# Peptides against a protein of PDB entry 5JXT: the designs that were tried, part 79

Target 1, 319 residues: chain A of PDB entry 5JXT
Amino acid sequence: SLLPKKEINVYIGMSEMQVKWYQKILEKDIDAVNGAGGKRESKTRLLNIVMQLRKCCNHPYLFEGAEPGPPYTTDEHLIYNAGKMVVLDKLLKRIQKQGSRVLIFSQMSRLLDILEDYCVFRGYKYCRIDGSTAHEDRIAAIDEYNKPGSDKFIFLLTTRAGGLGINLTTADIVILYDSDWNPQADLQAMDRAHRIGQTKQVVVYRFVTDNAIEEKVLERAAQKLRLDQLVIQQGRAQVAAKAAANKDELLSMIQHGAEKVFQTKGAFGTMAEKGSQLDDDDIDAILQAGETRTKELNARYEKLGIDDLQKFTSESAYE

## One batch from the design tools (peptide; made by RFdiffusion4, then SolubleMPNN)

Design b2_p16_1_s2 (from b2_p16_1, 6 letters changed)
Fold by OpenDDE base, seed 1:
Structure b2_p16_1_s2 (fold): chain B 319 residues (1-319), chain A 16 residues (1-16)
Amino acid sequence: as target 1 above (319 residues)
Amino acid sequence: MKKEKDEEAEKILSKL
């Protein structure tokens, strides 16, 4: 029988470079971040801020002029300048040592470009599929990854492109490098490894930047997933989940952790304490803390009714 | 990505 998948949110501190870029993004639009724009502030401006903050949480080199160079060399700076890369680098060594194979999903094709540079730098053999990959090239990449005795360790995918009905049961580890606004897109990505033909325990690691916008993206996705489940169970098909965040919801998401980010000199959490020098015990501590916070998050939404789940209750960074 | 940026940077530097 197929074993249930194990899902763990992995909460990761920002690097010093990420904190500096996160501050710059907030400072550029400080009036909007403080809610001073009132009714005149456009929803589009807030959505743009959210998108820039999500880019920062993924990797600072997604911004023009952030990458050191010229020359634009691949070195350890590609790893230590992003908290998610520091954790990924240690986690992939463990995954490889245990004889597992891994799917890495992101919403951002430009992040997959950084992950390709990383794979080359570490000597990891990989496959890639994104939204621009031709149908024939997708088939070829899947077949190359799934072939008996394949030396391809990593499959890099955009979440939505990887969601298209493919079978990747030759992998047992899934890393969601970021989260979709629609939790069903992430579930569809996990189901590429967690389906008929899987022989191993599937483990899903969801990376979440701590004290940042990504916690609120995750909370909103968890809220939506629970609401969808309750609507199905109660036969209330007419409860349209608010498909799009309003201005106040977006503002509260932007404000989450902003004050602490402005006050921070250097990195956050384990990135401040250890940086790139994380050991196996530090990774175990991060995974254990993540497993605890994942259970707490699930338990919070399991107790909520439909009417509560229709209210976006965000803790403001000022509450 | 990096190779293309280096080639673009070299093209910019060659025009200065």
Scores: peptide ipSAE 0.008, ipTM 0.456, DockQ to the pose 0.031
Fold by OpenDDE base, seed 3:
Order: C-alpha cells, then sequence, then structure tokens
Structure b2_p16_1_s2 (fold): chain B 319 residues (1-319), chain A 16 residues (1-16)
C-alpha cells in the first residue's frame, strides 16, 4: 500500500543579504507598506510588492545587480546569500547519503536557473522541466530521470509544469522551494512522487522563510485548502472561496514581520548564528521545529468552520 | 531585460 506522505514545513531565516534586500523593497514603497495610500493604493502595486518580497525570500540574485560581480562566477556566495540555499545544500547531502532522489519545485523559472548553477557547482546531476520546455524534451527528461539506474539525483520543476500528470515515483523526496497561492498546485506537484508505483515513504519539505511574507502565503494556502475540503464534504459547492486576496489581506501580508526585518542587523535566526556553517544537528533542529509548527498550523485550521475560514483573520500585522 | 522581468512578474500575477 502507498504510505501517507509526510509533510514538513521548514522554517528558514533570511541571510544578511536577504534582510538588506527585503528592507530595500519595503522602503521603496514605504507609503504603500504603511497603508498611507488608502483607497488610492492599487491592488497591482501591492501585488508587485508581494512578488518582490517572494523573490527576496527565494533568492536575492533574482534581482538585477544583486549578484556579486564582475567576475560573475558561481561560488559559495550563491548558497550563503540565501537561507533556503543554505538549508537546501545541507539537506541534499543528507538525502543523497540516504540513497533518496529528489524533486525540487518552484513557482519561478528564474529560480530554477539559480538551482541549475547550484547543481553544476555541487556536481549534482539533474533534469529540468519548466513552462517553456517542449513536449518531446519533457518526455525525454522524465524518461532520463525514471530509467533504471538513472544517475540523475535531482529533478528541477516549475510547480505548474510538474503538475501535468507525470509520474516521478522514482523520487521519494519532494522539496517545495516556495509555495503556490493555490494549494492544489502544490498537492499536484507532490502527487508526482506520491502515487501508485511509489515504494518508499514520500517526504515533502516545504521551505518557508521565517518572519516574512511566505508565512502568510502558507497560512492563506492552508486556509484555502481546508475550506476546499469542507466545501467538498458539506456539498456546499456555492461557497466561493474568495480566490483572490483583497487589498487589506495583501497589505497585512506585506506588513507581517516587516518591523522585525527593519530592526534586524544581519541575518535571521539560525542564519545569524551559523550561516553557511549549519551542521547535521542544526538541520535536525530546523526539521523538528518545522514538524511542530506544521502540526500547530494544521490543528489551527482543522478547528475552523467554513464561516471562519472565509474570514481572513488578520492576526495583527505586528505579531 | 527589465521589460521581460516585468512581463514575467505580470504573467505570474495574471495567474493569481
Amino acid sequence: as target 1 above (319 residues)
Amino acid sequence: MKKEKDEEAEKILSKL
């Protein structure tokens, strides 16, 4: 029988570079961040801020002129300048040592470019599929990855391109490097490894930048998923989950952790303490803390009814 | 370059 997938949110502090860029993004649009635009503030402007903050949480090199150079060479800076890369780098070593194979999903094709550079730099053999990959090349990449005795350790996928019904049960680890606003897209990604033909325990690591907008993206996704489940169970197909975040929701998401980010000199959490010098015990501590917070998050939404789940509870943007 | 990044951002936004 297929074992239930184990899902763990991995909460990761920002690097010093991420903190600086996160501050810079907020400062550039400080009037919008403070809600000073009121009714005149466009939803588009807030969505643009959200997009930039999510890019920052993924990797600062997603911004033009962020990469150190010239010379533009891939080095350890590619890793230590992003908290997610520091954790990924340690986690992949562990995954490989266990004889596991991994799917890495992102919303951003440009992050896959950074992950390709990383794979080359670390000597990891990989496959890639994104939205631009031709149909024949997708088949070839899947077949290359799934072949008996494949030397391909990593499969890099955009979440939506990887969602297209493909079988990747030759992987047992799934890393969601970021989250989709639609939790069903992430589920569809996980279901590439977690389906009939899987022989191992599937483990899903969802990377979440701690004290940043990504926590609110995750909460919103969890809320939506629970609402979708309850709507199905109750036969209330007409409960249109307000699919799109309103302006106030977006503003609350932008404001989340912003004060602490402005007060921070250097990196966050374990990234401040250890940076790139994370050991196996630090990874175990991060995973254990993540497992606890994942259970707490799920338990929070499991107790809510449809009417509560339709309310965006803005817990204070300052908590 | 800058336009392509803005278009990619808009393309991500249009899917939200």
Scores: peptide ipSAE 0.006, ipTM 0.416, DockQ to the pose 0.022
Fold by OpenDDE base, seed 2:
Structure b2_p16_1_s2 (fold): chain B 319 residues (1-319), chain A 16 residues (1-16)
Amino acid sequence: as target 1 above (319 residues)
Amino acid sequence: MKKEKDEEAEKILSKL
């Protein structure tokens, strides 16, 4: 029988470079971040801020002129300048040593470009599929990855391109490098490995930048997923899940952790303490803390009814 | 480029 998925949120601190870029993004639009724009603040402006903050959480090199150079060469700076890359680099070594194979999903094709450079730099053999990949090339990449004795360790996918019903049961590890706003897109990505024909325990690692907008993206996605489940179970198809975040919800998400980011000199959490020098015990501690917080998050939303889940609980950043 | 990515983000957020 197919074993249930193990899902773990991996909460990761920002690097010093990410903190600096996160501060710059907030400072550039500080009036919007403070809610001073009032009714004049466009939803589009808030959505742009959210998107820039999510880019920062993924990798600072997603911004023009962020990469150090000249010379523009792939080196250890590609890893230590992004908290998610530091954790990924250590986690992939463990996964490989265990004889596992891994799917890495992102919303951002440009992050897959960075992950390709990383794979080349570390000597990891990989396949790639994104939204631009031709149908024939997708088939070829899937077949190359799934073939018996394939030397391809990593499959890089955009979450939506991976959603196309493909079978990747030759992988047992899934890394969601970022989260979709729609939790169903992430579930569809996981279902590429967690399907009939899987023989191993599927483990899903969801990377979440701690004390940043990604926590609120995750909370909103968890809330929505629970609401969708309850609506289906209760036959209340008329309960339109609030599809899009409103302005106040977006503002609350942008404000989350902003004060601590402005007060921070250097990196966050384990990135401040160890930087790129994470050991095996540090990774175990991150995974254990993540497993605890994942259980707490799920338990929070499991207790809520439909009416509570329809309200975005703005925990005001001032309590 | 910037506008297209912003519109794509709005489309992603509207399909939520």
Scores: peptide ipSAE 0.006, ipTM 0.426, DockQ to the pose 0.019; fails the geometry check
Fold by OpenDDE base, seed 5:
Structure b2_p16_1_s2 (fold): chain B 319 residues (1-319), chain A 16 residues (1-16)
Amino acid sequence: as target 1 above (319 residues)
Amino acid sequence: MKKEKDEEAEKILSKL
């Protein structure tokens, strides 16, 4: 029988470089961040800020001129300059040692480019599929990954491309490096490994940058998922999940953690304490804390009715 | 630069 998947949000501090870039993004549009534009502030401007903050949470090298060089060489800096890469690097070593195989999903094809450089640097054999991958090349990559005795350890996928009906049950670990705004896209990605033919316990690690925009992306995704479930259960198809985030919601998301980011000198949390020197006990502590916070987050939204879930208030999530 | 940012923003807008 297929075992239930285990899902864990992994809350990760920013590196020093991420904090500096996060500050720079906020400072560049400080009037918009402070809500000084009022009703005149462009929703497009706020969405652009959200996108840049999400890029920062993923990797600072997604910005032009962030990568150290010339020479532009892949080295340990690719890892220690992004909190998610530090955790990923330790987790992949553990996952490989246990004889597991891993799917890594992102929203950003340019992050997959960084992950390819990382795979080459660490000597991890991988496959890749994104939105630009030709149909024939997609089939070839899936077949190569799923081949009996395949030496391919990692499959790199964009969440949307990986969601397209493929079977990847030869992997038992799923890493969501970032989250889709639509939680159903992430579920569809997980279900590539969590399907008939899976023989192992599927574990899903969702990376979430702590004290940043991604916590609010996660909260909104959890809220939407619960709303979708209740709408289906109650037959209330007319409860249009409030479409696109309004300006005030986007502003609240941008402001989340911004003050603490401005006050922070250096890295955040475990990245400040240990940096790239995280050991196995530090990883276990991060995973345990993440499992607790995941249960608390789910329990919060499980108690809410449809009317409460239609109100995106940061306050109603913490009361 | 501007076009890619606009396309990324439009892709977010279309998914929201």
Scores: peptide ipSAE 0.008, ipTM 0.438, DockQ to the pose 0.020

Design b2_p16_1_s3 (from b2_p16_1, 5 letters changed)
Fold by OpenDDE base, seed 3:
Structure b2_p16_1_s3 (fold): chain B 319 residues (1-319), chain A 16 residues (1-16)
Amino acid sequence: as target 1 above (319 residues)
Amino acid sequence: MKEELDKKAEEILEKI
């Protein structure tokens, strides 16, 4: 029988470089961030800020020219300059030692480029599929990954490209490096490993930058997922979940954690304490804290009705 | 160095 998947949100502090870049992104548009733009504040401007903050949360090298150099060589800087990479690097060593195989999903094909450089740097064998991958090359990559005795440890996928009904049940670990605005896209990604033919316990690690916009992206996705479930259960097909965030929602998301980010000198949380020197106990602590916060997040939205879930207010999640 | 890295980051972010 297929075991239920275990889903854990992994809350990760920003590196010093990420904090610095996150501050500068906010400072560039400080009037917009403070809501001072009023009627002149375009939804497009707020969406651009959101996109830049999400890029920063994923990796600062998603900004052209942000990579340290010269020399322009891949080294440990690729890892320590992004909190998610520090955790990923330790987690992948554990996953490999367990004899597991891993799917890594991102929304950003340019992040997959960084993950390829990382895989080469660490000597991990991988496959890749994104939106540009030809149909024949997708089949070849899937077959190469799924073959008996495959040396391919990692499959790198864009969430949307990985959602295309493929079977990857030869992997038992799923890492969502970031989250889709549509929680169904992430579910479809998980269902590549969590499907008929899976023989292992599927574990899903969802990376979330702590004290940043990604917490609000996750909360919004969880809220939407619960709303979609309740609408299906109650037969209320007319409750169009407002698919797109409004200006005030986007502003609230941008403002989340901004004050603490401005006050921060250096890195956040475990990244400040240990940096790239995370041990197995630090990873276990991060995973345990993540499991607790995941249960709390789910329990918050399970109690809410359809009408409450339609109100995207920070306050309606605390009643 | 820190100030030059700050200016470089600002110049990069101005282009985005």
Scores: peptide ipSAE 0.188, ipTM 0.798, DockQ to the pose 0.026
Fold by OpenDDE base, seed 1:
Structure b2_p16_1_s3 (fold): chain B 319 residues (1-319), chain A 16 residues (1-16)
Amino acid sequence: as target 1 above (319 residues)
Amino acid sequence: MKEELDKKAEEILEKI
């Protein structure tokens, strides 16, 4: 029988560069961030702020010209300038040492480009599929990854490209480098490894930038998932989960953690304490804290009814 | 250096 997947949210502090860029994104549109635009503020403007903040949470080099240089050479800066890369780099060493194989999903094909550079820099053998990958090349990449005795350790995928019914049960670890607004897309990605033919315990690591917009993306995705489950269970087909956030929801998401980010000098959380010097004990502490917060998050949404889940809960903005 | 990196970040973000 297929074992239940273990899902762990991995809460990761921003690097110094990320904090700085996050501050600059907020400062650029400070009137919109403060809600001074009121009803006149464009939903498109708020969506653009959200997009830039999510890019910052993934990697500062998603901004053209943000990479330090010359020389424009891939080195340790690719890792230490993004909190998620610092954790990924340590986690992948552990995953490889235990004889596991890993799927890495992102919403952003440009982040997969950074992850390719990282794989080359670390000497990790990988496959890649995104939305632009031709059908034949996709088949070839899947077959190369799944072949008996494949030396391919990593599969890099965009979440939506990975959702297309493929079997990747030769991997047992899934990393969601970011989250889809639709939790079903992330579930479909996990189900590429967590499917009939899997022989190992599937573990899913969901990376979440701590004290940033990504916590609210995660919360919104968890609310939507629970709502979708309750609608199916109760037969209430009329409860269409609003697929798109409203202006007030977007504004609340942008404001989340903004004050603490403005007060932060240097890196955030464990990235401030250890940075690139994270050891195995620091990773274990991050994973244990993440497992606890994941249980608390799930327990919060399991108690909510349909009517509560239809409201964007801002309560976590005041803790 | 820090101010120059701040200016560069602002200039990059203005183009987005």
Scores: peptide ipSAE 0.213, ipTM 0.810, DockQ to the pose 0.026
Fold by OpenDDE base, seed 4:
Structure b2_p16_1_s3 (fold): chain B 319 residues (1-319), chain A 16 residues (1-16)
Amino acid sequence: as target 1 above (319 residues)
Amino acid sequence: MKEELDKKAEEILEKI
């Protein structure tokens, strides 16, 4: 029988570089961030800010010229300059030692480029599929990964490309390096490993940058998923979940944690204490804290009715 | 170094 998947949100602090870049992204558009742009601020501008903040949360090298150089050589800086990479690096070592195989999903093909450089740097054998991958090359990559005795440890996928009905049950670990705005896309990604033919416990690690926009992306996705479930259960097909964030929702998401980010000197959260020097106990602590926060998040949304879930007001979470 | 990284980040972000 297929075991239920275990899902854990892994809350990760920003590196010093990420904090600095996050501050600068906010500072560049400070009037928009403060809501001073009023009716003149375009939804498009706010969406651009959101995308830059999400890039920063993923990796600062997603900004052209952000990479330290010359020399432009992949080194430990690729890892320590992104909190998610620090956690990923330690987690992958553990996963490999356990004899597990891992799918890594991202929304950003350019992040997969960074993850390829990382895989090469660490000597991890990998496959890759994104939106640009030809159909034949997708088949070849899947077959190469799934073959008996495959030496491919990692499969790098864009979440949407990985959603295309493929079977990757030869992996038992799923890392969502970031989250889709549509929780169904992430579920479809998980279902590549969590499918008939899986013999292991599937574990899903969802990376979430703590005190940043990604918490609000996750909350919105969780809210939408719960709403979709309740709508299906109640037969209320007319409850069109507002598919797109409005301007005020985007602004609230941009503002989330911004003040604390501006006050932060150096790295944030777990990255401030040990930086790249995380040990196995630190990873266990991060995973345990993540499991707790995941349960709390789920319990929050399980208690909410359809009417509460339709009101994405920041206020209804504090009463 | 720190100021150069600040300036570089500003210059990069200005292009976005």
Scores: peptide ipSAE 0.175, ipTM 0.792, DockQ to the pose 0.027
Fold by OpenDDE base, seed 2:
Structure b2_p16_1_s3 (fold): chain B 319 residues (1-319), chain A 16 residues (1-16)
Amino acid sequence: as target 1 above (319 residues)
Amino acid sequence: MKEELDKKAEEILEKI
């Protein structure tokens, strides 16, 4: 029988560079962040801020020209300038030592470019599929990854490409480098490894930048997933319609952690204390804290009814 | 260095 997947949210502090860039993104649009634009603030402007903050949470090099240079060479700076890369780098070493194989999903094809550079720099053998990959090249990459005795350790995928019904049961670890607004897209990505033919315990690590907009993206996705489940269970098909965040929801998401980000000098959390020098005990502590916070998050949404889940108030998730 | 990197970040973000 297929074992239930284990899903762990991995809460990761921003690097010093990420904090700085996150501050600069907020400062550029400070009037919008403070809600001073009122009724005149466009939903498009808020969506643009959200997009830039999510890029920053993933990697500061998603901004053209952000990479330090010359020389423009891949080095340890690719890792230490993004909290997610610091954790990924340690986690991949552990996964490899365990004889596991890993799927890494992102919504951002430009992040997969950074992850390719990282794979080359670390000497990890990989496959890649994104939205632009030709159908024949997708088949070839899947077959190369799934072949008996494949030396491909990592499969890099966009979450959208992962949704295409492909079988990757030769991997047992899934890393969601970022989260989709639609929780079903992430579930469909996990289901590439967690399906008939899997022989190992599938573990899903969902990376979440701590004290940042990504916590609110995750919370909204979890809320929507629970609402969709309750609507199906209660036969109330009409309730599923609020897929898109409103202006006030977007503003609340942008404001989440902004004050603490402005007060922060340097990096966040374990990134402030150890930076790229995370050891195996630090990773264990991050994973254990993540498992606890994941259980707490799930327990919050399990108690909520349909009426509570329809009220996206930042307050109702903390009471 | 820090100020130049701050200015570079501002200049990059202004183009977005």
Scores: peptide ipSAE 0.238, ipTM 0.824, DockQ to the pose 0.027

Design b2_p16_1_s4 (from b2_p16_1, 5 letters changed)
Fold by OpenDDE base, seed 2:
Structure b2_p16_1_s4 (fold): chain B 319 residues (1-319), chain A 16 residues (1-16)
Amino acid sequence: as target 1 above (319 residues)
Amino acid sequence: MKEELDKKAQEILDKI
């Protein structure tokens, strides 16, 4: 029988470079972040801020002129300048030693480019599929990954491209490097490994930048998923889950952790304490803390009714 | 939160 998948949110602090870029993004649009623009702030402007903050949470090199150089060379800076890369680098070493194989999903094809450079730098053999990959090349990549005795350790996928009904049950680990606004897209990605033909326990690691926009993206996605489940269970098809955040919801999401980001000199959490020098105990502590917070998050939304889940609980910007 | 954001906004305005 297929074992239930284990899902763990992995809460990761920003690197010093990410904090500096996150501050710059907020500073550039400070009037919008303070809500001073009121009705004048376009939803498009707020969506752009959210997009830039999500890029920062993924990797600062997603911004033009962020990469150190010249010379422009792939080195340890690719890892230590992004908290998610520091955790990924340690986690992949463990997973490989366990004889597991990994699917890594992102929303951003440009992040897959960074992950390719990382794979080359670490000597990890990989396959890649994104939205631009031709149908024949997708088949070839899947077959190369799934073949008996494949030397391909990692499969890099955009979440939406991975959603296309493909079978990747030869992997047992799924890393969601970022989250989709639609939790169903992430579920569809996980279901590439968690399907008939899987023989191992599937483990899903969802990377979440702590004290940042991604925490609120995750909460919103969890809320929406619970709402969708309750609507299905109650037969109340008329409860259109508000698929899109309103302006106030977007503003609240942008404001989340912004104060602490402005006050912070250097990195956050384990990135401040250890930087790139995470050991095995540090990773175990991060995973254990993540498992606890994941249970707490799920338990919060399991107790809520449809009417509660339709209300975005803005943490008041005044608490 | 708002007070720190307002302070930071003022610090930016004071640099312009």
Scores: peptide ipSAE 0.005, ipTM 0.397, DockQ to the pose 0.014
Fold by OpenDDE base, seed 4:
Structure b2_p16_1_s4 (fold): chain B 319 residues (1-319), chain A 16 residues (1-16)
Amino acid sequence: as target 1 above (319 residues)
Amino acid sequence: MKEELDKKAQEILDKI
C-alpha cells in the first residue's frame, strides 16, 4: 500500500544578502508598505511588492545586478547568498547518500535557472521541466528521469508544469522550494511522487523563509486548504473562499516581519549562527524544529471553523 | 481591528 506522505515545513533564515535586498525592496516602496498610499495604492503595486519579496526569499540573484561579476561564474556564493540554497545543498547531500531521488518544485522558472547552475556546479545530474518546455521535451525528460538505472538525481520542475498528471514515482523526496498561493498546486506537485507505483516513504520538504512574507503565503495556503476541506466535508459548496487577497491582506503580508528585517544587521536565525557551514546536526535541528512548527501550524488550523478560516486573522502578524 | 493594525504597522514603521 502507498505510505502516507510526510510533510515538513523547513523554516529557513535569510542570508545577509537576502536581508539587505529585502530591506531595499521595502524601502523602495516604503509608502506602500506603510499603507500611506491608503485607498490610492493600487492592488497591482502591492502584488508587485509581494512578488519581489518572494523573489528575495528564493534567491537574491533573481534581481538585476545582484549576481557578483564580471566574470559571472557559478561558485559557493550562489549557495551562501540564499538561505534556502544553504539548506538545499546540505539536504541534497543527505538525500543522495540515502539513495533517494528528488523532485524540486518552484513557482519561478528563473529560480530553476539558478538551480540548474547549482546542479552543474555540484555535479548533480538533473532533468528540467517548466511552462516553456515543449511537450516532446517533457516526455523525453520524464522518460530519462524514470528509466531504470537513471543517473538523474534531481528533477527540477515549475509547480504548475509538474502538476500535469506526470508520474515521477521513481523519486521519493519532494522539495517545494517555494509555495503556490493555491495549496492544490503544491498537492498536485507532491502527487507526482506520492502516487500508485511508489514503493518508498515520500517525504515532502517545504522551504519557508522565516520572518518573511513566505510565512504568510504558507499560512494563507494552509487556511485555504483547510477551508476547502471543510467546505467539501460539510457540503457547503457556496462558501466562496476569497480566491484573491484584498489590499489589506496584501499589506499585512508585506508588513509581516518587516520591522525585524529592518532592525537586522546580517543574516537571520541559523544562517546568522552558522552561515554556509551547516553540519548534519544543524540540518537535523532545522528539520526537527520544522516538524514541530508544522504540527503546531496544522493543529492551529484543525481547530478553526469555517467562519474563522474565512477571516484572514491578522492576529498572528502582531504577536 | 483595522485601525489597530494600521497603528501597529505604523509603530513598526516608526521604529524603522
Scores: peptide ipSAE 0.000, ipTM 0.379, DockQ to the pose 0.013
Fold by OpenDDE base, seed 5:
Structure b2_p16_1_s4 (fold): chain B 319 residues (1-319), chain A 16 residues (1-16)
Amino acid sequence: as target 1 above (319 residues)
Amino acid sequence: MKEELDKKAQEILDKI
């Protein structure tokens, strides 16, 4: 029988470089961040800030002129300049040692480019599929990955491209490097490994940058998922129409952790304490803390009714 | 409108 999937949010501090770039993004649009534009603030401007902050949470090299060079060479800097890469690098070693195989999902094709460079640098054999991958090349990549005795360890996918009905049950680990605004897209991605034909316990690691916009993206995704479940259960199709963030919700998401980011000199949390020198015990502590916070997050939304879930209040998630 | 904005945000992210 298929075992239930285990899902763990992995809360990760920003690197020093990420903190600097996160500050720079907020400072560039400080009037919008402070809500000084009020009703006049462009929703498009706020969405652009959100997008840049999410890029920063993924990797600072997604910005022009962020990568150290010339020469532009892949080195350890690709890892230590992004908190998610530091954790990923340790997790992949553990996953490989266990004889597991891994799907890595992202929303950003350019992050997959960074992950390809990382795979080459570490000597990990991989496959890739994104939104630009031709249908024939997609089939070939899936077949090569799923082949009996395949030496391909990693499959790199954009969440939407990986959601397209494919079977990847030859992997038992799923890493969501970032989250989709639609939690159903992430579920569809997980279900590529969590299907009939899976023989192992599927474990899903969702990376979440701590004290940043990604916590609010996660909270919003959890609210939406619970709302979708309640709407299906109660037959209230009219409730689903409230899905996109309003200006005040976007502003609240941008403001989340911004003060602490401005006050911080250097990296955050475990990234400040250990940086790239995370050991196996530090990873176990991060995973255990993540499992606890995941249970707490789910328990908060399970108690909420439809009317409460329709109110995106930053307060109601922490009360 | 709202699904189109999440979709446009995602389309913008997929173009990055």
Scores: peptide ipSAE 0.013, ipTM 0.424, DockQ to the pose 0.018; fails the geometry check
Fold by OpenDDE base, seed 1:
Structure b2_p16_1_s4 (fold): chain B 319 residues (1-319), chain A 16 residues (1-16)
Amino acid sequence: as target 1 above (319 residues)
Amino acid sequence: MKEELDKKAQEILDKI
């Protein structure tokens, strides 16, 4: 029988470089954050800010002029300048020692480019599929990864491209490097490894930048998933969850953790304490804290009714 | 640089 998936949110502090870029993003568009624009322009500006903050949470090198150079060389700076890369680098060493194989999903093809550079730098053999990958090349990459005795350790996928009904049951670990606004896209990605033919316990690690926009993206996705479940159970198919965040919801999401980001001189959390020198005990502590916060998050939404889940009351980070 | 970031940060917080 297929074992149930184990899902763990992994809460990760920003590097010093991410904090500096997160501050710069908020500074650049401050007038839009303060609502000085017309209603439609303001919503478009807020959506752009949310997109830039999500890039910052993934990797600062997604911005022009962020990468150190010339010369542009891949080195340890690719890892220590992003909190998610520091945790990923340690977690992949454990996964490899366990004889596991891993799917890494992101919303951003440009983040997969950084992950390719990382794989080359660490000597990890990988496959890649994104939205631009031709159909024949997708089949070839899947077949090469699934081949008996394949030396391909990592599969890099964009979440939506990986969602296309493929079977990757030769992997038992799934890393969601970022989250989709639609929790069903992430579930479809996990179901590439968690399918008929899987013989191992599938473990899903969802990376979430702590004290940042990604916590609010995750909360909104969890609310939507619970609402979809309750609508199916109660037969209330016409309760269209407000599919798009309003201006005030977007503003509250941008404001979440902004004060602490501005007050912070350096990195956050475990990134401030140890940076790239995280050991095996630090990773265990991060995973244990993440498992606790994941249970708390799920328990919060399990108690809410349809009417409560329709009221997206983001507590402002300033109340 | 740090003091200038702290000032701009405070100017942002004062406008939110």
Scores: peptide ipSAE 0.007, ipTM 0.467, DockQ to the pose 0.018

